# Peptides against a protein of PDB entry 3WG5, part 23

Target 1, 218 residues: chain A of PDB entry 3WG5
Amino acid sequence: LAKNIVYVAQIKGQITSYTYDQFDRYITIAEQDNAEAIIIELDTPGGRADAMMNIVQRIQQSKIPVIIYVYPPGASAASAGTYIALGSHLIAMAPGTSIGACRPILGYSQNGSIIEAPPKITNYFIAYIKSLAQESGRNATIAEEFITKDLSLTPEEALKYGVIEVVARDINELLKKSNGMKTKIPVNGRYVTLNFTNVEVRYLAPSFKDKLISYITD
Target 2, 218 residues: chain A of PDB entry 3WG5 as posed
Amino acid sequence: LAKNIVYVAQIKGQITSYTYDQFDRYITIAEQDNAEAIIIELDTPGGRADAMMNIVQRIQQSKIPVIIYVYPPGASAASAGTYIALGSHLIAMAPGTSIGACRPILGYSQNGSIIEAPPAITNYFIAYIKSLAQESGRNATIAEEFITKDLSLTPEEALKYGVIEVVARDINELLKKSNGMKTKIPVNGRYVTLNFTNVEVRYLAPSFKDKLISYITD

## One batch from the design tools (peptide; aimed at target 1 D50, target 1 (a further copy) P104)

Design b2_p13_1_s3 (made by RFdiffusion4, then SolubleMPNN; from b2_p13_1, 6 letters changed)
Fold by OpenDDE base, seed 4:
Structure b2_p13_1_s3 (fold): chain B 218 residues (1-218), chain C 218 residues (1-218), chain A 13 residues (1-13)
Amino acid sequence: as target 1 above (218 residues)
Amino acid sequence: as target 1 above (218 residues)
Amino acid sequence: GSYVEIEVLGAAG
């Protein structure tokens, strides 16, 4: 029985393998309860490409819609966060958030300078991010420019350019605005029309393990 | 004037952007002195793919031969280390070392389990590692199997299969055995015949910065 | 700065 339940969970900080575990756990809980969707409140400066790709894949394999919500104000879906968003069933952003800056880097030098990725890597991620955009019916040109120009967008710009689907101030507004929208990628092979009419919102908390790991990696 | 100087530097631990900086610094020093070669004593469990690719590129751009020496006994050129080795002008291993296990992983789950890379990533790195092997005239089939089978080899096996060029117990033996060998990739567009006749060995130490960062990342 | 760190190469122990 499809329950009019929407789960909300927060993922904050660097995208790591532990972040994948968080995504997996949260989505699994929501799947088990046959939730209408899960909303992931995302605030990330980026992180590991591997974890990012796993998260994208986990989202794509979800039995329920996974909505990435860049939240709260001041948050970003930066770098890896953008890829995750582009791989999701719906992207929302709160006012005062940002998305983009997806240039793959090799990291930071000892002086804090960015070590740029070689062209081969850059090209790989260009292809990858474009594929995510294309598969989700989002702006692949802008997705590419998130890398090539290290572009960062406001929610309004991202919406305008067709990178995201919703600008919302809070969960309630998100639910209202996204009600009746189709997922940008399929759920179990089908594009789902989101039904947020009379939904119960359930918040998921980080596990004790999640909290511990976050403390170590922050 | 080509000086009969060989630099030796140690790189140990995870391959990170800081490791790239170490490679860059060490190679630059050796280049500036027009050294016959630099030997990098490598002991790594792996690390970041981005840093790895940068290191490979830096090696390929070197004005002097860069020899990867998996050393000391017990050391490994695991994962990223294998790629770096395969991208180098010459690979040596000490007895009791290993090379391989190149399967890209997304990291470790919270329970310590490996999060496997999606097929797309795996295939990318298969192509990449094979290209490194092919470009260096090394065994591309084994290079692929470092990923597909997560293969790890002994020095003797790696030599036998044409993955590496030298098995040596120490720097002196390495110099003796590699004397007169041609680099497996070009130096400034030319395959160089190594001349280790009457060479001075100069050891490079980690910078203070290198030491600090190693302490933080270890 | 936001970055995509490519940690793709973990050695499977």
Scores: peptide ipSAE 0.155, ipTM 0.447, DockQ to the pose 0.490
OpenDDE base, seeds 1, 2, 3, 5: peptide ipSAE 0.225, 0.084, 0.079, 0.182; ipTM 0.401, 0.383, 0.581, 0.587; seeds 1, 5 fail the geometry check

Design b2_p13_1_s4 (made by RFdiffusion4, then SolubleMPNN; from b2_p13_1, 6 letters changed)
Fold by OpenDDE base, seed 3:
Structure b2_p13_1_s4 (fold): chain B 218 residues (1-218), chain C 218 residues (1-218), chain A 13 residues (1-13)
Amino acid sequence: as target 1 above (218 residues)
Amino acid sequence: as target 1 above (218 residues)
Amino acid sequence: MSYVELPVLGAAL
């Protein structure tokens, strides 16, 4: 029996237009191979909201399930990373990771102080993050508090509060725990039951361009 | 008599955090040499609002006059570029350039369509752009219309409507026409009369890092 | 195409 393929790719660092290109490339490869799913190992402190919204849209347009996995231990899906996760078909976290802290800012002043977003912008992102949570059947109250209280959660708390679906130490545990789960948002207009019973894991490497840009932005 | 130095530097492309670094570096060099002014030849389609606001702040904190020059012919100070210009000590444009089109967007969708900013964000930037215009004694009504009507102006229109101070074909004409003008905002808390009677023009080259990032982002 | 300013979403999220 031909094994169903699950792709795994890593996205690390700030969310930028280049991060969108990575998501698009990785998802496209997985779509072309009719993969059962793609798992994105995400570690981000946040980044650009435009890139974030485009990434969310790209995930929602995916022909296959996109699983966001906050990995490895010590990683975060902070700010933009939380929005991306909430826009995905399944969220997993490794122990020792974090999610949340989604308060929008306008940037940093020259003295390193945060320039606060006006209430109007903050309220837009409150509405947006709540919509992502509601559409995915996740905790919209906590999603709001990621902004209003700058709340950050552990994997255990995020699972308990219904923000995420899986806590897993590694890819094998993730596949095992998520097997038989329904996607939290539709894939091609339908909620899909994940089937990880007989899968081959394929890792996608960053392109040369990806490596170069990562080297320049770090 | 020691010639007063005027620096000239080019900033081209999208407004990003790297563009801020360029502004900061160029202004710092000019400050260290006690230059009479720095002229930034600007050609931008727009970019990030955070970087834009930081650039405006950096200009306003400059110890010397910062002149934004929309150059060469065919260049634009579009969107973020207009805000930067309105935040500067003097605006000049070359014939065949444009300024305006400041309507905020949330980004581009995957189909290339614009994602509209919510009214609350749009209103924030209306207030912000009007403040920049008012502080500089420039046309705040036109500044608002750069957003509300997506207005773009020619150099001749921008001069006529009191958005800019100079139309000049080249650096020499710019220096000649701006000589004896007062800065539109204070330098170190004082409005300065520009003195370009006996100046040496020094061009600042982009750093190697600047060239590399430009190559990657283009 | 003139890249219109992305004001808000330069918000560091």
Scores: peptide ipSAE 0.051, ipTM 0.311, DockQ to the pose 0.419; fails the geometry check
OpenDDE base, seeds 1, 2, 4, 5: peptide ipSAE 0.042, 0.034, 0.031, 0.047; ipTM 0.314, 0.305, 0.597, 0.289; seeds 1, 2, 4, 5 fail the geometry check

Design b2_p13_2 (made by RFdiffusion4)
Pose (drawn by RFdiffusion4):
Structure b2_p13_2 (pose): chain A 218 residues (1-218), chain B 218 residues (1-218), chain P 13 residues (1-13)
Amino acid sequence: as target 2 above (218 residues)
Amino acid sequence: as target 2 above (218 residues)
Amino acid sequence: VTSITPITFPTVS
């Protein structure tokens, strides 16, 4: 009861309805265990707008900080993952990862051709991504360019431009660097200072169902 | 005189990429065997827009008539399934089935809440559903109300209003009543008259991949 | 009844 606990979970692949269930399951475990924070190792090339919005909402309502960590090296928080990142308490990127490319699309034709969205829906997602950035004090100009210019950024660029808060190689380095940082959004109405000294790290294994479903969607 | 081959397949659940694959697989089989028609027993609550548009496109390119049959009783062709029906060569409904209810939403939230669709998406789907209805000679005024009023129809109401062509209890009654009917859209440029005199019915089983995906869904 | 889900995001490689 007198411990400082950080949960670490993994989320890989297309952001779907099932991805929401994962976020909710992991975050719920951390909340019920009074965790200082939960770190989500995120690698996603794309996903659905509805599940992305539900995840952002679940993060906004989280009783503990949610740290989105673009990891491992070569991972991306592209498309839906970018919004999830902008909608969270703190963003960390591992070396060689990517963030951006968030243009909303109606989807994919028989060819694999891109089915663009009406111009106005592009404006809707611009307003939504600007809102997430401003609510978290992040660079909304660059965030808008994730859509309008299909802009993508390396870790160092994302840090310089004020989109993320940490560049870290691993969980330990992430804890060291983010220790003492304020969350970019509130936890239950208060901005919180992260206390990662003397912390117990607990890893949450992805379930059989997680790995299987992810593999199938792959 | 001649033996006419009719294929029958079942397509159930949310409309997704796997559903497009089912439509493509079943239709390709019927095309290669020079079938008179393929009948799809459709039961769907809804699904994804891109897959629905890809299915409508696959049906437009079909070298044989595709008859959408809302079956069994209790089934519906709601949301995305309505567009598939309106985009097909002939629509049949079993007693106690439903068609319509197509108001687009961005999706469902955590607590029963619904994420609203921006007006541009709504107007986009109004134009698209009116177009499918106009191209097939079905009631475009009523088709719009599937969206603007979330209108849903019984089989008897759907026939009366000119949205569908046949009300049938089973495959036997469907072939009997639809024999001699012209298709509502062309097959390779010409409107085909359906010949169901002297008919061999062939049922297509769902594949291993089909069954697995649906068991996981159940 | 499930409503149509119209928007998704591109898959990036």

Design b2_p13_2_s1 (made by RFdiffusion4, then SolubleMPNN; from b2_p13_2, 6 letters changed)
Fold by OpenDDE base, seed 3:
Structure b2_p13_2_s1 (fold): chain B 218 residues (1-218), chain C 218 residues (1-218), chain A 13 residues (1-13)
Amino acid sequence: as target 1 above (218 residues)
Amino acid sequence: as target 1 above (218 residues)
Amino acid sequence: VVGIEPISFKTVT
């Protein structure tokens, strides 16, 4: 019996248009192979809101479940990363990771101080992040506080408060714990029950272009 | 008599954090050499608002006049480029260039359609662009219309309406026409009269890193 | 934490 495939790919660094291209490429590969799911190992300090929103849309348009996995220990789904996670079909975190800190900023001044977003922009993203949480059945109050209190959570806290679905140390534990869970948002208009009982894990590597861009942006 | 130096540098492409680094580097070099001014040949379709605001701040903190020159023919100071220009000490345009089209967007959808910014964000940038125009004694009504009407102007129109100060075909004509003009904003708290009567023009080349980033982002 | 840049000024070419 041909094992259903689960793809795993890594996305690390700032969320940019190149990050969108990575998401699009990885999800497309997984779609083409009719994978059971794709797991994105995410480690991001944040990035661009436009790219973030495009990524969220791309995930929501995926023909297969997209699992955001904050991994490895020490990683974060900070700012834009939290939005992406909240827009995904399932969120997992490894112990020693963090999620949150979503307050929008206009940038950094020359002295490294934050240029605050006007209330109107902040309120827009409060509404947006709440919508993502509500649509996915996740804690919208905490989602708001990711902005209003610049809140960051541990995996254990995030699980407890209903922000995420799984705490897992590695891919194997993630597959085990998420097996039988329903996606938090629809896949092609239907909530999918994840079936990881007989799966082959395939790792997707970054393209040469992806590597080069990462090298330059790091 | 040691000729006063005028630096010329090119900044092309999307406005990003790397563009900020280019501005900072170029202005710093010109400051260190006590240049009479630096001319930035700008060709941009726009970019990031955070980077744009940082660039504006960096220009406004410059110890020497920063002239934004929309060049060569076919170039534009679109969107973020317009803000940068309006934040500078003097704006020039070559014939066949454009300025304006400043309506903020949240990004592009997967189908290439624009994701509109909420009114609150749009209004913020209306206020911001108006402030830049007012502070520089440029046409604040047209600055607003760069957003509200997504207005784009030719150099001749922009000059006529008091958005820019100079139309020039090349660096030599720019120096000639801008000679004796006062900066539209202060340099170190003082409006400076540009003196280009006895100047040496020095061109600054992009760094290897700048070239590599441009190659990847284009 | 890299701030969410809510606003892009890309002109649709």
Scores: peptide ipSAE 0.028, ipTM 0.289, DockQ to the pose 0.783
OpenDDE base, seeds 1, 2, 4, 5: peptide ipSAE 0.029, 0.029, 0.057, 0.058; ipTM 0.276, 0.287, 0.384, 0.332; seeds 1, 2, 4, 5 fail the geometry check

Design b2_p13_2_s2 (made by RFdiffusion4, then SolubleMPNN; from b2_p13_2, 7 letters changed)
Fold by OpenDDE base, seed 1:
Structure b2_p13_2_s2 (fold): chain B 218 residues (1-218), chain C 218 residues (1-218), chain A 13 residues (1-13)
Amino acid sequence: as target 1 above (218 residues)
Amino acid sequence: as target 1 above (218 residues)
Amino acid sequence: VVGIEPISFKTIT
């Protein structure tokens, strides 16, 4: 009986074009192997909006389910990370993680103060994040509040409010809890029922470049 | 039975003179083949007003229906993209996309702040966008608010408010839903009923130049 | 922090 394969990869740090390359590489590997799914362990404070949007698109174009797993405890899917999660087939969070704080900014001033985005941009991202939530059947009101109130949630709150699908301590618990769930967005035009019975978990290591970029951005 | 042909092409990135060339090339190819329609998959954050206006004119001069499809999920028809859409024969959006945020600006300052357009320019584009909406039988009030309130909408909102005509997940759903619809503006002086029964979908690839420009503008 | 691509509707004056 050909063991279904689940890939697990880690993405940590700021969301950049390099992070897109990581997502693309990881998902491509998993697609090539016809994996049952790929789990991305995500820990990010945020990053670039363009990279974020490209990552969301890449996830949505995936031939296999992409699970965003905010992991380990203490990790965040903050800002851009929240958008990425909302664009994915399934969101899981470990206890002690956080999600939200999605208000767009133009950057930081020389004194470290935030340069606020103009209403044009803020409203754009409100629409964008609401669309992600609506398409995935997640809480669009809370998604909006991630911006308008700079709201951040615990895993329990996020689950309760219908922002995420699973709270899990580790990969094994995640596989158990998500087994039999349908993807929140289509895979190749169809909602897929996840089958994590008799799966082999295969970890993808970061490339040398991935390690270098993470080191620079940390 | 000669299969009706529908062309599909992608336009991504900033709206520039090069984007006009892409529109012109794609529409011309489809015209030459007497295609039933061309679908432009649009993903843009905006761009130049002059290029936008030229694109709108080129669409309106098309000998075949031009469908603007905000695609894939996560894509936008932001700013200039909204104007282009409003100037087209049919607007569709994928779930997870956005439209709006049309306030004109003069550019960005060295500090990244927006340089606001003077009232004369803002009012010009208010009139322009309202005219596009009125001519196409779309919601002119919302079109104005895209500027005055920098409003952005989800696909569902845009459909509900009469800004767009179709929400579709993919090309096949778009063809199904738009089959039998009339164009919102004339084609060669007549409103055309779209016939997407027994159609061949033909994708147009970007030229080398198109790819290069997209890479530079990203 | 979502670093925003400038949604640029640049009017040529």
Scores: peptide ipSAE 0.037, ipTM 0.293, DockQ to the pose 0.140
OpenDDE base, seeds 2, 3, 4, 5: peptide ipSAE 0.035, 0.031, 0.025, 0.031; ipTM 0.313, 0.345, 0.242, 0.301; seeds 2, 3, 4, 5 fail the geometry check

Design b2_p13_2_s3 (made by RFdiffusion4, then SolubleMPNN; from b2_p13_2, 6 letters changed)
Fold by OpenDDE base, seed 4:
Structure b2_p13_2_s3 (fold): chain B 218 residues (1-218), chain C 218 residues (1-218), chain A 13 residues (1-13)
Amino acid sequence: as target 1 above (218 residues)
Amino acid sequence: as target 1 above (218 residues)
Amino acid sequence: VVGIEPISFETIS
């Protein structure tokens, strides 16, 4: 029986290999305690595609539901963050947050200009993001447009278009609104109905390493 | 007149955005002092394509020659490191080092398996690495094979095949051997003949931030 | 927006 425990952890900054380690650590802790779910408060401008894909895979392999919560207000699940969200069991956004802008880039030039990805790369990630959307029953057309149009959405738009599942101002509202929702992807091969009745919220603090990396990446 | 100063800086670990900052900082310092050159002692297993491309561009924009020196023995200019080297004004390797293995990957799966890049991405980087080789008068066929065959070369092989310019055991030997060599790419639009006669070697230490990042990425 | 940096060049260990 899943404990009536919900873990909450924050992941902020660029998506890197260290971010994967954070996801892995946090999810593992929650798995070990048979938590009802883990909520990842995500605020990212994006980052590495490799790390993103690994994170998505880690989420998909999670023994418990992983809820990506774009939080706090002003935060974003931009670029890689959108992929991660689309790969998760549930996406929530706080008012004043954003999601999207998923066009792959090769990087930034010295003048700060974007080095565009070749069409081949773009097409790959179009297919990838669409697959994430389709697998999670989310809007694959919008997912594509996150790339092709570099679209960014508000929480309300994202909800309306079927990109996300919840708009919530805080963890309590998130728990309340998501209570009884089914995961958008399976957990251990099964769609899980979230039960956030009488849950204990446990916050996971960043490790020293996490803090250090965050400081460096900020 | 270029000062008879040669800067030496170490860049070790994964190629990331922070690595770009290191390159930029080190090259900038050397530029400001009108150094004859900067030698970057490089030891990298690879890293990010974006950072790599930015580093290459930064090197190409350098006001002074940038020598990539795969050092110490046991080091590698693997993957992204090879691209960086091929984008530089001169490549040197210490005995017991390696260069190559440039096949782009999307990352590693949870099981540690490689997520292969789609052919389209591979082809892009084939074209890119070949361009670097061609522009620098280095072996473009081998450059391609760094990807297509995931080829890794010893210093002796790399020299033999025209991938690199110098095999040197240490900085002193590097300076001696590279003295009088022309840069393989222009500096400020001109091919420069390196003059390492009576040069002062100045070592650039990593910043605190650099140290911290290195610690985190190791 | 930090672009999805699609490609890692890591040595195939």
Scores: peptide ipSAE 0.112, ipTM 0.561, DockQ to the pose 0.772; fails the geometry check
OpenDDE base, seeds 1, 2, 3, 5: peptide ipSAE 0.074, 0.036, 0.070, 0.045; ipTM 0.442, 0.287, 0.607, 0.568; seeds 1, 2, 3, 5 fail the geometry check

Design b2_p13_2_s4 (made by RFdiffusion4, then SolubleMPNN; from b2_p13_2, 7 letters changed)
Fold by OpenDDE base, seed 1:
Formats: sequence, structure tokens, C-alpha cells
Structure b2_p13_2_s4 (fold): chain B 218 residues (1-218), chain C 218 residues (1-218), chain A 13 residues (1-13)
Amino acid sequence: as target 1 above (218 residues)
Amino acid sequence: as target 1 above (218 residues)
Amino acid sequence: VKGIEPISFKTIT
């Protein structure tokens, strides 16, 4: 039976294969305890596409709902963060956060200029982000425009346009507002109605390794 | 004669060689117009050490005062951002921002784990960050601890410990509070007293390239 | 989103 437990963990900084390890660890802990959900407080400027795709896959394979919460105020789910959010069971944003800016790049030149992704790669990620949006019943047009127009949205805009599900100032408001919502993608093949009635909130601290990696990546 | 002009520009995202180009462009524009200062609104999780060092050098070579302003609320001058701030003529932070977490890494493994920097590199950056602090009359012990303890500070802590010079909510408050302050490092070999009496604030927008790069890096 | 760049062993801070 699902415990009346909600885990909360923070993932901050660049999306890397280590960020994958953090997601995997956090979700695994929450799965093991049969939590009602895990809330990932996400603050990322973006990162590696490969890691991002693996994170999305890990979220989609979760045995419990994974809620991406763009938090705290001033945080962003930029680039890879947007993909991750769109791949999750529920998206929430705090006021004063942002989402979007998803155009893929190959990297940076020696002079620091962006190396543009070839059309083939850009088109791949357009298709990918649209798929994530469509699968989650979110705005696929806006998802595409996160790439094609480098669009960034406020929480209010993202909610209005059907990219996210909740605007919440804190965890308590998030739990209150999302209580009774259905997940936007299946959990183990089923859309789950979130039950945040009388839940215990458990915070997961970054491991020593997590702290180190975030420090280094940051 | 210095114009009663203060430039404001935003640099957001990962520190790369492109971020160097942004710093160079922004500072150059402000230099060309003989501005009283340029304020760089910095929000970075960190980035490349080589780019960071070049940015610090570019700031130190500036013909005008370069003020690093960790802004808006929720922003950070993490890792490379801290070095950049410590290399600047004045540091300000908005409430709800952070500074620190400066431990160097070699990168991320395929599994996403941090590849630790060898002691030689860590020691190099300890010496480097301490030098920046010492040269600017800022707290070199705390600067070292940004690496050795992966320390992150609030604006209030950073001010209290003598890492930064100003806590300000916005540009107007920053100008008001920093008016009459001396730069923490020389401008063209001289410590300059900032004069923000009757200044025109001019905002520099990111170039198309800047927008693209930030989008890709983000 | 950065593409899969080879892991640059460049020092990151």
C-alpha cells in the first residue's frame, strides 16, 4: 500500500549523467518506501542531452509519480530542465521561476560561441519535445516553440498555455493544489490520482557525492 | 570625462568562452562610451575554468569599473561566478541570491559522477581564489572555504564576512548604496570612487548571438 | 541542451 509519504528532493545545477544518478537515487528511495509521490525541486540552466533523455526515461519508468517542481523563486527549468519537466507526471512552478529555452546546440567553440546543432539534431529534438508534450497532454505547439523560438515562459504563462499543471509558492501549496489531480502520464501503465491527504513530507538530502557534483558542476 | 552613464547588462547561464565574449562586448561598449560603470547582472551556476579566468582578466583590464550584481532574487554566482565576482571592482547581491561553491572538478564521468580534480588543480584554484580575494581586500579565508568546504553564502553572510560590498534589491538601490564607494581593485591602476549622482541607466540587451548561446547553453 | 560533446576534461569551476 502506498504510504502517506511524499518525498522532496532538490536537483540543482547542470544536467549531467550525475544528475541522472541523483534522479535515479531519489526516485529509487521513494519507490522503495512506496511513497505517494516524489517532488523534485528542480533548478537547472540545462545540460547534456544524453543525460536529459536518460532522466526522462528514468522518470517514465518510475513506480511512483514524479512531480517536477521548478523551485525556489528565481529557479528555472531551462533547456534540459524543460524536457525533464515535460517528461514527468506533474509539473509545478513557483512564482518567479521560468521554463523553456530548449534549442539544442552542439556545444561551444573555443571562442565561446555556440556551435549550432545541425538541422537533423534540431529536428530530432523538436520531435522529441513534441512527443513528450503530446504523451503528457501538454501543449505540443508551445513545446516546439521552446526550440524554434527559444521561448521561455513564466509560471502563469506556462499554466495558461497548458504546459504545466500547478503554480505553487511552496511545498504545502503544491500538495494542496495537486491533491486529487491525475498524473499527466501513466505510473506503471496507469494514470494515478494523487492523494496528498494527511501526507508526511520527507526531505531527501543530497548525498556527499551529490553535494560534490553539484558543487563542481555548479 | 566619464559620462554620467551606468550600463546594465545581464549575463545568465553557464560560464563558457562565449560568456567571455559577452563580458568583453558589454565592457567594451561601456568603455567606449566612457561610462561611470557597468553593472553586470550575473546569474550563473558556474562553468569552465579557462573561460572564467579569461573573464576575470577582462574585468581587471577594464577601463571602467565593473560591478558584478548577483541578480535577480533566486540567482547565483556559483563556482565560476564567485571567481568572477571576486575579480570585479564591486560585488553586490540581491536578497535571496547566493555565492560560493567553488571546488574545481575535471568534469563528469560517463555515469555522471564527478571526476575530481587532482590536488594540484584544486590547490591551484585555492591559490587563485585567495589571490582574487586578497587583491580586492575581500575575505581570503572564506574564499578558500568556497573551495575547501564547498561553502555557499547568502548575501547577508557574504556581506558580513567581507566577501561582497553591497546588498541591494534593485539597480536603483545598488546605485544609491554604492555611490561614493571605492572600487575594490584598481581601474587603470587607480582605485576609483564611484559617482552615481544623476546617472543615466542604459540597459544593454543580449545580442542575437548572445540569446542563441544562452539558449543553447541553457 | 548541449549535444553529446565528448567529455572535455577541461577544469570546470
Scores: peptide ipSAE 0.035, ipTM 0.267, DockQ to the pose 0.131; fails the geometry check
OpenDDE base, seeds 2, 3, 4, 5: peptide ipSAE 0.026, 0.028, 0.023, 0.031; ipTM 0.250, 0.288, 0.245, 0.253; seeds 2, 3, 4, 5 fail the geometry check

Design b2_p13_3 (made by RFdiffusion4)
Pose (drawn by RFdiffusion4):
Structure b2_p13_3 (pose): chain A 218 residues (1-218), chain B 218 residues (1-218), chain P 13 residues (1-13)
Amino acid sequence: as target 2 above (218 residues)
Amino acid sequence: as target 2 above (218 residues)
Amino acid sequence: SVTKLTVSLKTVS
C-alpha cells in the first residue's frame, strides 16, 4: 500500500475497437492498483477515428497519468496513434521512431487507392487535433501540419518543436528523464508532478487474445 | 429449355474488409461457372464505409446478377447493408426482416453515447444513397429518409414504397417470384432478364477463414 | 442494435 508503482503495457498494430478494450483493461489495472503512472509502449501505423476518440476520452478520464511511449526503435505513432499521443499526459519517443501523418481518409479502394475525405471533414479533424494540442499545451501549428502537410517527425524534431516531452532509449531512461515533470493534462482536475524515484516497474503481458487478434488484423 | 445455375451464399455480421473478401470470393466463383445469378443471404447491423463502397463497386463490376436477400426472418440490412442492397441487381426480403436506418455516425462512445457525424459526412451519404437509388430505379425520396429520419422498413413496406423487388420466405419462392424480372442495374452494360425456369441451386459454404473470424466475433 | 457507418484514418507504411 506504500509503494510507488509504474505499469508498462504494449500496444501494437491498427487502432480498432479491440485496441480500446486493451487501453481500458491496462489503464483499469493501473488505476485499481493506485499506480503512479502507466507507460504505454505504442507502435501503430494507422487505425479508426472512432476507437481513437474513445481511447483519447478514456485517457482524459484516467485516474492515473498515461505516458505514451513510441517504442521500440522503428515504431510509429502515425495516423490514429498521433491523436492518442497528443491526447495524453506525457509523450516519449525512442530513437528512430516517428510521429505524424494524420490526414483523415474515408479508406481504401479495391486498388489500394486512397479514398480521400470531403474537404470539410479534413477541417473537422484539424479542429480536433488543434484542440488536443492546445489542451495539452503542445504545438498546435505543427499538429495541424500532421494533417495538411502529411507531416511526420523524428524524436529530436518533435522535441524541438514542442510536440513531445521526452526522448528515451528505454523505460529506465524514460523514468529518469520524466521524473519531476508535470503532466500536460490534468489527472482528476489537477496537474500532477511525476514521482519516479524508488519506483517499482511492473510489465503487463499482452494476452493470447491480444497477440492473435493483432496478428490477424495484420 | 436450358439449365440455369444459381449460387447462394451467406454473409453475416458487421461489414468489414473480410466481408468484401467474402463478396469477392462468392461472386468470382459464380462468374467463372457462368451462373445465372448469385443470391446473397444478408444479415448485417452495419459496418465500415470503405468496405461498403468497395462491395457496391464489386457488385457493379459483376458479370452476373447479384441478388441481395435479407434472410433469415429477424435479419436486417441496416446501415452499411442498406447501401449494398440498393447497389445490387435485385433486392428480396424475408418476412420479419428490416431495411434502412442509415444515419451516419463517427461511432459509439464508452457510455452508450454516440459521436455525431459532421454535416458534410451526412450530406455526402445522402448524395450517395440517393444516387444508388436513382441508378437502380428505387425510391430515392425514401432512401434519403433512411438517413434523415433513421427510417427503417418492413418487407411489405419496402416493396410498397419501391425500395425492393421481392418478398419471399425462402430460396424457392424467391426464384419463382423473381423469374422473368429485369435486373435493376446492368450486368456489363445491359439489363438482364432473369431466367429461373429449370434452376439448379448451389450453396456456397463459408471458408475456414470466414468461420474463424466470425467465431472470434461471436 | 444497429451499427452506423464509421471512418478510419490513413495507414502509414

